# Designs tried in a protein design run: peptides against a protein of PDB entry 6NYY. Part 181

Target 1, 212 residues: chain A of PDB entry 6NYY
Amino acid sequence: KHFEQAIERVIGGLEKKTQVLQPEEKKTVAYHEAGHAVAGWYLEHADPLLKVSIIPRGKGLGYAQYLPKEQYLYTKEQLLDRMCMTLGGRVSEEIFFGRITTGAQDDLRKVTQSAYAQIVQFGMNEKVGQISFDLPRQGDMVLEKPYSEATARLIDDEVRILINDAYKRTVALLTEKKADVEKVALLLLEKEVLDKNDMVELLGPRPFAEKS
Target 2, 212 residues: chain A of PDB entry 6NYY as posed
Amino acid sequence: KHFEQAIERVIGGLEKKTQVLQPEEKKTVAYHQAGHAVAGWYLEHADPLLKVSIIPRGKGLGYAQYLPKEQYLYTKEQLLDRMCMTLGGRVSEEIFFGRITTGAQDDLRKVTQSAYAQIVQFGMNEKVGQISFDLPRQGDMVLEKPYSEATARLIDDEVRILINDAYKRTVALLTEKKADVEKVALLLLEKEVLDKNDMVELLGPRPFAEKS

## One batch from the design tools (peptide; made by RFdiffusion4, then SolubleMPNN)

Design b2_p28_1_s2 (from b2_p28_1, 16 letters changed)
Fold by OpenDDE base, seed 4:
Parts: sequence; structure tokens; C-alpha cells
Structure b2_p28_1_s2 (fold): chain B 212 residues (1-212), chain A 28 residues (1-28)
Amino acid sequence: as target 1 above (212 residues)
Amino acid sequence: MKVMDLRPLKEDPRKQELYDTLNFSSLN
């Protein structure tokens, strides 16, 4: 308990108990987080869910916490599933509400970063080719790109394609699992916090063996 | 051109936070 709370404080920040969400906002957060949770549950290469919460904390209004795999090498397929999991919140909002919110800002940032890294750093795009360039770090004045403007445009186009493919994959998955997303969201609204055991009880065992 | 702060995906494995967290962002 104390150790988990310490980890939660480090990862999620302090609980913002003074932040009262409107019921509709709380519902949006619940379905958003349920989208992450369900996407992660049914994607083979997603990290195992540890906890999902709609209690506001320093970092946000809700969160889904995952146990990262002790993995040093990632395949393109693994990175795609991680992107889909990250898009799960946005996709859930779209499916259930027909509208999107600003809640997915950090998710979209992560997805964007992943897509660029795959194409520009890891050479995982056939059109761009086997290239590896350092992405500009925060605060680095990138004066000159190591590639042409034509290559820059190609990179941007292929990033959009990759993100759109991940988005479509996530839409397909969460549409198929729509009832499960709703179950998780409703339970979140009731309990505010769910763990892996709650998810197993609600959805059954995760269909992918956790590599112990 | 807004320089997207593209943090390298490979943060130093030594800085791998024990847990990855997806957060619902607040504007407040």
C-alpha cells in the first residue's frame, strides 16, 4: 500500500482532491481511460495494465498505468500496438460521444513522437528508407536538417499514414470491443480506480500470455 | 514551423520509468 502510493505519487503526481469534475467530464474521462485499458487488454504487444484511474492527479484527470516490458528491442508490430493503445482514449471518445476533447493531447504527442522515431530514427519505413537521424531535442536549435525538403515532406506524409493506420486499427478494435469499453467505463464511474484483477473479473483473462 | 519536441523514444533505458502512464490531459 505505501509503496504503491509512493509509486503513484511519482508517476501520477499528487491527487487533486479539490478538483471537482462535472458529471459529463467525469464520464468522458472514464470512457477515455476505458479505451486505453481495453485497447491494451486486447493488443498482443501492448504492456500489461496495472491500474486505471479517473481520480484527478497532478498529471491529468485520469490515467492508465502499465507495466513496461523489460524489452530492449522493439519490432514494428510492437510499436504499432503501443501506438494503438495510446490512441485508445481518443478513439473511445469518438466511438461513444461522436466528439473529441483536449484530453488526448499527451497521447497524441506520444504517438507523434513514436511515428517520427520509427521513420526517422529506426528506418522502419520502406519509402523513406534505411535512414537514422537524431530528432531535435527540446531546446536544440536545429539549424539544418540532414535531409532535403523533399525528404522532409515524405517523412511527414509517412508519419500521417502510420498514425492513421494505427488510428483505424484502434477504431476497428474498440468497435469490436465496444461493450467491453462500456463495461470498464461504467465500473470506473462506480469505483474510480480499477486494477488488473478488476479487469480480469470484468473481461476475463487477458488473451495473451504475459511473458513471465 | 513549431519545433515539435520529439523526445527520442529511446530514453536511456536507465531512465525507463518503472511504469508507463497514459494520462488524460487537463488544460487547468
Scores: peptide ipSAE 0.254, ipTM 0.647, DockQ to the pose 0.096
Fold by OpenDDE base, seed 3:
Structure b2_p28_1_s2 (fold): chain B 212 residues (1-212), chain A 28 residues (1-28)
Amino acid sequence: as target 1 above (212 residues)
Amino acid sequence: MKVMDLRPLKEDPRKQELYDTLNFSSLN
């Protein structure tokens, strides 16, 4: 208990008990977080879910926490599943509400960063090729791009394609698992916090063997 | 339309975080 609370405090920040969300906002958060949780549950290369919460904290209105695998190498497939899991919240909002909110801003940032890294750092795109460029760090003078404007356009196009593919994959998954997303969301609205055991009870065991 | 040059962020040193967290963002 104390150790988990300490980890939660470090990762999530202090609970913002003063932030009372409107019922509709709370519902949006619940379905968003349920989208992350369910996407991660049914994606082979997603990290195992540890906790999902709709209690507002320093970092946001809700969160899904995962245990990253101790790995130094990532495949294209692993990165795609991680992108899909990250898009799960936005996709859930679209499926259940027919609208999107600003809640996915950090998720979209992460997805965008991953997509660019795959294309321009890891050489994972066939059209762009086996290239690796250092991306300008925040605050670095925009040094001249080591590639042409035509290559820049190609990179931008391929990034959009990759993100859209991940998005479509996530839509397909969460549409198939729509009932599971709703179950998780409703239970979140009741309990505010779910762990892996709650997910197992609700959805059954994760269909992928946890590589111990 | 300023295409934010979504330059690959350096792998967030948070890769060493024991836990990865996806957060619902607040504008408030």
Scores: peptide ipSAE 0.258, ipTM 0.653, DockQ to the pose 0.084; fails the geometry check
Fold by OpenDDE base, seed 2:
Structure b2_p28_1_s2 (fold): chain B 212 residues (1-212), chain A 28 residues (1-28)
Amino acid sequence: as target 1 above (212 residues)
Amino acid sequence: MKVMDLRPLKEDPRKQELYDTLNFSSLN
């Protein structure tokens, strides 16, 4: 308990117990987090869910915490599933509310960074090819791009395609699992915090063996 | 046979952190 709370404080920041969300906002957060949780549950290469919470903290209104595998090498398929899991919140909002919120900003940032890294750092795109360039760090003056403007446009197009493909995959998944997303969201609204055991009780065992 | 040491992609520890927690963003 104390150790988990310490990890939660490090990851999520201090609980903002004084932050009272409106019921509709709380509902949005619950379905958003449920989208992450369910996407991660049914994606083979997603990291195991540790905890999902809709208690506001310093870093956000809700969060889904995953145990990263001590993995140093990622396949294209693994990165795609991670992108889909990361898009799960946004997709859930679209499916259930027919509208999107600013809540997915950090998720979209992560997805964008991953997509660019796959294309320009890891050489995972066939059209761009087997290239690897350093992405500008935050605050680095983007000096001269090591590639042409035509290549830059190609990169941007392929990034969009990759993200859209991940998005469509996530839409398909969460549409199929729509009832499960709702179950998780409703339980979140009741308990505010769910762990892996709650998910197992609600959805059954994760269909993919946790690579221990 | 030069075993090409697949240098572990030093995932920026920040990248691991990036996937450790998905946060619902607040503008406030």
Scores: peptide ipSAE 0.261, ipTM 0.654, DockQ to the pose 0.144
Fold by OpenDDE base, seed 5:
Structure b2_p28_1_s2 (fold): chain B 212 residues (1-212), chain A 28 residues (1-28)
Amino acid sequence: as target 1 above (212 residues)
Amino acid sequence: MKVMDLRPLKEDPRKQELYDTLNFSSLN
């Protein structure tokens, strides 16, 4: 108990016990987090879910925590599934509410960074080609890019395509699993915190073998 | 819709935490 609370504090920050969300906001958070949880559950290359919570903390109003694999190499397929998992919250909001919120800001940042890295650092895009450019470090004024404006436009276009493809994939998945997202969201609204066992009870075993 | 420039201006210092925790962001 104390150890888990310590980990939660490090990962999520301090619990904001005084923060009272409106019922509609709490519902939005629950469905958002359920989207992450379910997307991660049904994506082969997503990391296993450890915990999902809608208790407000320093970092946000809710979170989904995953156990990363100790791996040094990532395939394009693995990165795509991770992007889809990361988009799960935004997609869930769209599916269930027909609107989007600012809640996905950090998710979109992560997706943007991943997409850019795939195309510009890892050479994973056929149109851009086998290139690798360093990202500007914090504080570096990017005065000059090591590529032409035409290449810059191509990179921008291909990043958008990659993100949109991941988004569409996530929409397809969570639409198929819409009932599961709702089950998780409703249980979150009841319990506020779910673990892997709760997910197994609710959805059945994860269809992918845990790479232990 | 303003086409967002998706080119990062800075390296994300939280790169190591990219997929450990997904957070619902609060503006407050």
Scores: peptide ipSAE 0.245, ipTM 0.632, DockQ to the pose 0.079

Design b2_p28_1_s3 (from b2_p28_1, 16 letters changed)
Fold by OpenDDE base, seed 2:
Structure b2_p28_1_s3 (fold): chain B 212 residues (1-212), chain A 28 residues (1-28)
Amino acid sequence: as target 1 above (212 residues)
Amino acid sequence: MKVMDISPLKKDPKKQELYDTLNFSSLT
């Protein structure tokens, strides 16, 4: 318990126990986090869920924590499932509320970065081809792109396609599992924090073997 | 040229070494 709390503080910051969300906002957070949790539960290549919380920490109103696999190599399929899991919150909001919020900003950032990396660093896009360029980091002088403007446009288009495909995949998944998202969200609203055992009790065992 | 791996999968050694966290962002 103390060790987990210490890790949570490092990852999520200090709990903002004094931050009282409006009931509708709290509901939004719960369904958002439930979307992440359920997407991760039913995606083969998603990392195992450790904890999901709707207790505000730092700048976050909720979070889903996963145990990354000790792996150095990622397949395109693995990256896609990770993108889908990351989109789970936004997708859940859309499914349940018919609206989207700013809550997915960090998720979308991660998805965007992953998509660009897949296309321009890992050569995982057939149209762009087997290329690998360093992407400028935030704050780096945007040196001249080592590719043409036409290639830049192609990259941008293919990034959007990849993200949209991941989004659609996530929509399909969470629509299928809509009842499970609801169950998780409702339980989150009750308990504020769920662990893997809570998820097993609620949804049954994860359909994928945890790779040790 | 140091390959700036912008891969979100690069474990921020402080935050992502042991766990990956998806966060609901607040603008407030």
Scores: peptide ipSAE 0.261, ipTM 0.659, DockQ to the pose 0.115; fails the geometry check
Fold by OpenDDE base, seed 3:
Structure b2_p28_1_s3 (fold): chain B 212 residues (1-212), chain A 28 residues (1-28)
Amino acid sequence: as target 1 above (212 residues)
Amino acid sequence: MKVMDISPLKKDPKKQELYDTLNFSSLT
């Protein structure tokens, strides 16, 4: 218990006890986080869920924590599943509310960064080809792009395609598992915090063997 | 035959952080 709380403080920051969400906002957060949790549960290459919370902290109004595998190499398929898991919150909002919020800003940033990295750093796109460029870091003078404007446009188009494909995959998954997302969201509204055991009790064992 | 030392794929510690925690963003 004390060790978990210490890890939570380090990862999540201090609980914002003063931030009172309106019931509708709390509901939105619950379904958003449930989307992440369920997507991660049913995606083979997603990291195992450790904890999901709708208690506001320094980093946000809710969060899902995962245990990263000690992996140094990632496949295209693994990166796609991670993108889908990351989109799970936004997709859940769309499915349940028919509207989207600003809550997915950090998720979309991560997905965008991953998509660009896959295409321009890892050479994982067939149209762009086997290329690897350093992405400009924030503050680096945008040195002349080592590629043409036509290539830049192609990269941008392929990034959008990749993200849209991940989004569609996530929509399909969470639509299939819609009842599970709702179960998780409702339980979050009751308990505010769920762990892996709560998820197993609610959804059954994760369908993928945890590679120990 | 120069065995190209496959430079150890630098554990980008930052990549692990990217997926450790997904957060619901607040504008406040």
Scores: peptide ipSAE 0.268, ipTM 0.659, DockQ to the pose 0.125; fails the geometry check
Fold by OpenDDE base, seed 1:
Structure b2_p28_1_s3 (fold): chain B 212 residues (1-212), chain A 28 residues (1-28)
Amino acid sequence: as target 1 above (212 residues)
Amino acid sequence: MKVMDISPLKKDPKKQELYDTLNFSSLT
């Protein structure tokens, strides 16, 4: 408990108990977070879920906390599953509400960053090839791109393809698991915070062996 | 067995943040 709270404080900041969401907004957050949680549950290479919350903290209205694996090397499959998990909130909103909100902005930023890194840093795209460039840091002067405008366009196109593929994969998964997303969302609205045990009770054991 | 391209991710704290799913709707 104390360790989880410390991690929550570091990651999420202070609990904003004074921030009262409207019921409709709280519902949106619950389904958003349920999307993340369920996607993470059924994706093999997603990190194990520790906690999911719809209590606002810091800048967030809700969050799903995962235990990252101590690994230094990531496969394309692992990165794809992570992208899908990150898209889970947006996809859930789309499936249940037929609309998208600004709530997924940070998720989309993360997915975008991951996609670019895969293509231009890790050489994981066959069309772009085995290249590795440093991505400009926020605030770095736009140094001359070490590649042509044509290559830049190719990179942008392949990033979109990768993100769209991850999105479609997530849509397929959460559509299949729609009832599970609903269960998690409804329980979130009731309890505001769920842990791994709550998820096991709702969904059954995670279908992937947790590497201890 | 397709040799999956494996890239080392430097433990950049910022990269770990990439996997924290936070809804920042409150910023809008």
Scores: peptide ipSAE 0.057, ipTM 0.581, DockQ to the pose 0.168
Fold by OpenDDE base, seed 4:
Structure b2_p28_1_s3 (fold): chain B 212 residues (1-212), chain A 28 residues (1-28)
Amino acid sequence: as target 1 above (212 residues)
Amino acid sequence: MKVMDISPLKKDPKKQELYDTLNFSSLT
């Protein structure tokens, strides 16, 4: 318990006990986090869920925490599943509310960064080709791009295609698993925090063998 | 324990944060 709380403080920051969400906002957070949790549960290459919470903390109004696999190499398929898991919150909002919120800002940032990395750092796009360039970091002087403007446009287009494909895949998955997302969201609204055991009790065992 | 951003962009294998966290963003 104390160790988990310490980890939570490091990961999520201090609980914002003074932050009272409106019931509708709390509902939005619950369904958003349920989307992440369920997407991660049913994606083969997603990391195992450790905890999902709708208690506001320094980093946000809710979070889903995953145990990353100690892997140094990622396949294109693994990166796609990670993107889908990351999009799970946004997709859940769309499916259940027919509207999107600013809640997915950090998720979209991560997805965008992953997509660009796949295309321009890892050479995982056939149209762009086997290239590897460093992405400008925040605060780095915009060095001249080592590629043409035509290549830049191609990169941007292929990034959008990749993200859209991940989005569509996530929509299909969470639509199929809509009842499970609802179950998780409702239980989150009741308990505010769920762990892996809660998910197993609710959804059954994760359909993929945990790579020990 | 540094929360690893799901973003594979961090080159440094040493900063494999033990946990990836997806956060619901708040406009504060």
Scores: peptide ipSAE 0.260, ipTM 0.652, DockQ to the pose 0.107; fails the geometry check

Design b2_p28_1_s4 (from b2_p28_1, 16 letters changed)
Fold by OpenDDE base, seed 5:
Structure b2_p28_1_s4 (fold): chain B 212 residues (1-212), chain A 28 residues (1-28)
Amino acid sequence: as target 1 above (212 residues)
Amino acid sequence: MKVMDIRPLKEDPEKQELYDVLNFSSLT
């Protein structure tokens, strides 16, 4: 118990026990987190889900925790699945509520960063080509871009295309698995925290062999 | 045989954190 709590503190920050969410907000969080969980469950290259929680913590109102593989190299396909998993919360909100919230801001940040990195750092976009530039870090003076304005526009366009593609893929997935998202969300509202075993009970075994 | 310098993504600590935990963000 203490060890799990310590891990939770490291991951999510301190539990905000005093934070009372309105029922509608709690529901939104549950479906958002269920979206992440289910997307990750059915994406081949997503990391295995460890825990999903709707208990408010320092970093947010809910979270989904995954076991990262000690992986040093990522394929384009792996990065795409990770993007889709990351978009799962936003997509779930759209599917179930017909509206989106600010809850996905960190997810969108991550997706945006990943997309730019793929195109500008990893050379994973055919149109932009085999280029690699350092992205300005937060706080770095935006030094002159080492590429033309035309290239900048191309990068921006291709980033948007990549993100939109990931979004559409996620929409398709979670629409197909809508009932599963619902099951997870409802159980989250009941238990507030789910682990891998709970997910197996609800959804069956993950369809992808855990690459040991 | 020039060992192609494969940079591990792990050198960017920000990247590992990117997908370990997905959070529902609060503005409060």
Scores: peptide ipSAE 0.259, ipTM 0.663, DockQ to the pose 0.158
Fold by OpenDDE base, seed 2:
Structure b2_p28_1_s4 (fold): chain B 212 residues (1-212), chain A 28 residues (1-28)
Amino acid sequence: as target 1 above (212 residues)
Amino acid sequence: MKVMDIRPLKEDPEKQELYDVLNFSSLT
């Protein structure tokens, strides 16, 4: 327990027990996190869920924690599923509330980064081609791109297409599993923290073998 | 030969070493 708490502080920051969300905000967080959890549950290449929480920590109001695979090589399909899992929160908000919030900012950042990396670092886009350029790090001054403006526009377009495809896939999944998202969200509102066992009890065994 | 981690979502080596975390962002 102490070790887990220490890890949670490192990954999520300090618990903000004094931060009280309005009921509607807490509901939004619960459904958002449920979206992540359920998307990860039903996507083959998603990482195993360890914990999902709606207890505010650091700058987060909720989180879904996953066990990373000891994997160093990722396929395009794996990256897509990870994108879908990452979009699960935003998609859940759209499905259940018909509106979106700023809560998905970090998720969208990650998805955006992944999409760009796939296209310009890993050469995973057929239109852009088998190219690999280093992306500027946050804070780096970009003086010159190693490709033309036409290529830049193409990259931007293909990034949007990739993200939109992932989004649509996630919408389809969570729409199909809407009842499960609801179950998880409601249980989150009750317990605030769920683990893998709670998910198994609620949804049944994950349909995919966990790869460690 | 040690395979390099090519995971696009790796932002914080310390965090990513043990866990991946998706956070609901707060503006405050």
Scores: peptide ipSAE 0.260, ipTM 0.655, DockQ to the pose 0.163
Fold by OpenDDE base, seed 4:
Structure b2_p28_1_s4 (fold): chain B 212 residues (1-212), chain A 28 residues (1-28)
Amino acid sequence: as target 1 above (212 residues)
Amino acid sequence: MKVMDIRPLKEDPEKQELYDVLNFSSLT
């Protein structure tokens, strides 16, 4: 218990006990996190879910924690599944509420960064080609891009295409698994925290063997 | 042919944070 709490503090920050969400907000968080959890559950290359919580902490109103794979090399397909998992919260909100919230801000940032990295750093886009440039870090005034404005526009377009493809894939998945998302969300509203065992009890064993 | 990244993603701290924890963002 103490070790898990320590990890939670490191990952999620301090619990915000004073932050009381309205019931509708808490519901939104639950379905958002359920979207992440279910997407990760049914995507082959997603990391295994360790914990999902709708208890507000320093870093957010809810979170899904995954066990990182001891993997150093990533395929384009693996990165796509990770993007889909990251989009799971936003997609869940769309499916269940017909509206989107600001809750996915960090998710969208991560997806955006991943997409740009794939195209600009890893050379994983056929149109852009086999290029590798450093992405500007927050605070770095990139005065000069090592590529033309036309290339910049192409990169931006291909990033949007990649993200949209991931989004559509996630929509298809969570639409198919809509009942599972509902089950997870409802259980989250009841228990506030779920672990891997709860997910197994609710959804059955994850369809993909954990390659340790 | 599957495109593979042959460099460890873990070498980039920003990339490590990318997939370990997904947070529902709160507006400050």
Scores: peptide ipSAE 0.256, ipTM 0.659, DockQ to the pose 0.246
Fold by OpenDDE base, seed 3:
Structure b2_p28_1_s4 (fold): chain B 212 residues (1-212), chain A 28 residues (1-28)
Amino acid sequence: as target 1 above (212 residues)
Amino acid sequence: MKVMDIRPLKEDPEKQELYDVLNFSSLT
C-alpha cells in the first residue's frame, strides 16, 4: 500500500485534498475515466490498465494509468488503438451526457501530436506518402517549412481524418460497451480508485492475452 | 526530408510515456 501510494504521488502528483468537486463534476470525471478504462480494455493494442482514479491530483481531476509494453516498434494499428484509448474519456462524456467538457484537453493534445507524428514523421499516410519531417518543437522558430503550402493543407486534412476515424472507432466501441462504461463509472464513484482486479471482477478477463 | 522504407517504425521511448497516464484536465 505505501509503495503504491509513493508511485501514485510520483505519477499523479500530490492529492489535492482541498479540491472539492461538485457531485456533477465528480460524475463527469468518473464517466470520463471509465471511458478510458473500457476503451483500453477492449482494444487489442492498448496497454493493460493498472489503475484508474477519480481522486484529484496535481495533474488532474482523474487519471487512468497503463503499463506500457516494452517495445520500440509501433504499427499503424497499434497507434490507432492508443489514439482510441486516449479519446475514450471524451467519447464517454458525449455518449452519457450529450455534452463535452474541457477535461479532455490533455487527451486531445496527445491525440493531435500522435496524428501529426504518424503522418509527418512516420510516413503512415498514403496520400502524404512515406515522408519524414521533424515537427517543430515548442520554441523553435519555424522559418521555413520543408514542404509547400499545398502539402501543409494536405497534412492538416489527413490529420483531421485520422483523428476523426479514431473518434468514430471509439464511439462505436464505447456505444457497444456502454453498459460496461456505466458499471465502471458507478464503481469509481463508490471506490474512487480501481485496479486491474476490480476490472476483471466487473467486466471479466480482458479479451486479449497480455503479452508478457 | 527523409523517405522511409516500409518497416515497423521505431518510436522514441518518450512517446511511449504519452500513453502511460491519461489525465482529466482541470482549469482550476
Scores: peptide ipSAE 0.251, ipTM 0.656, DockQ to the pose 0.134

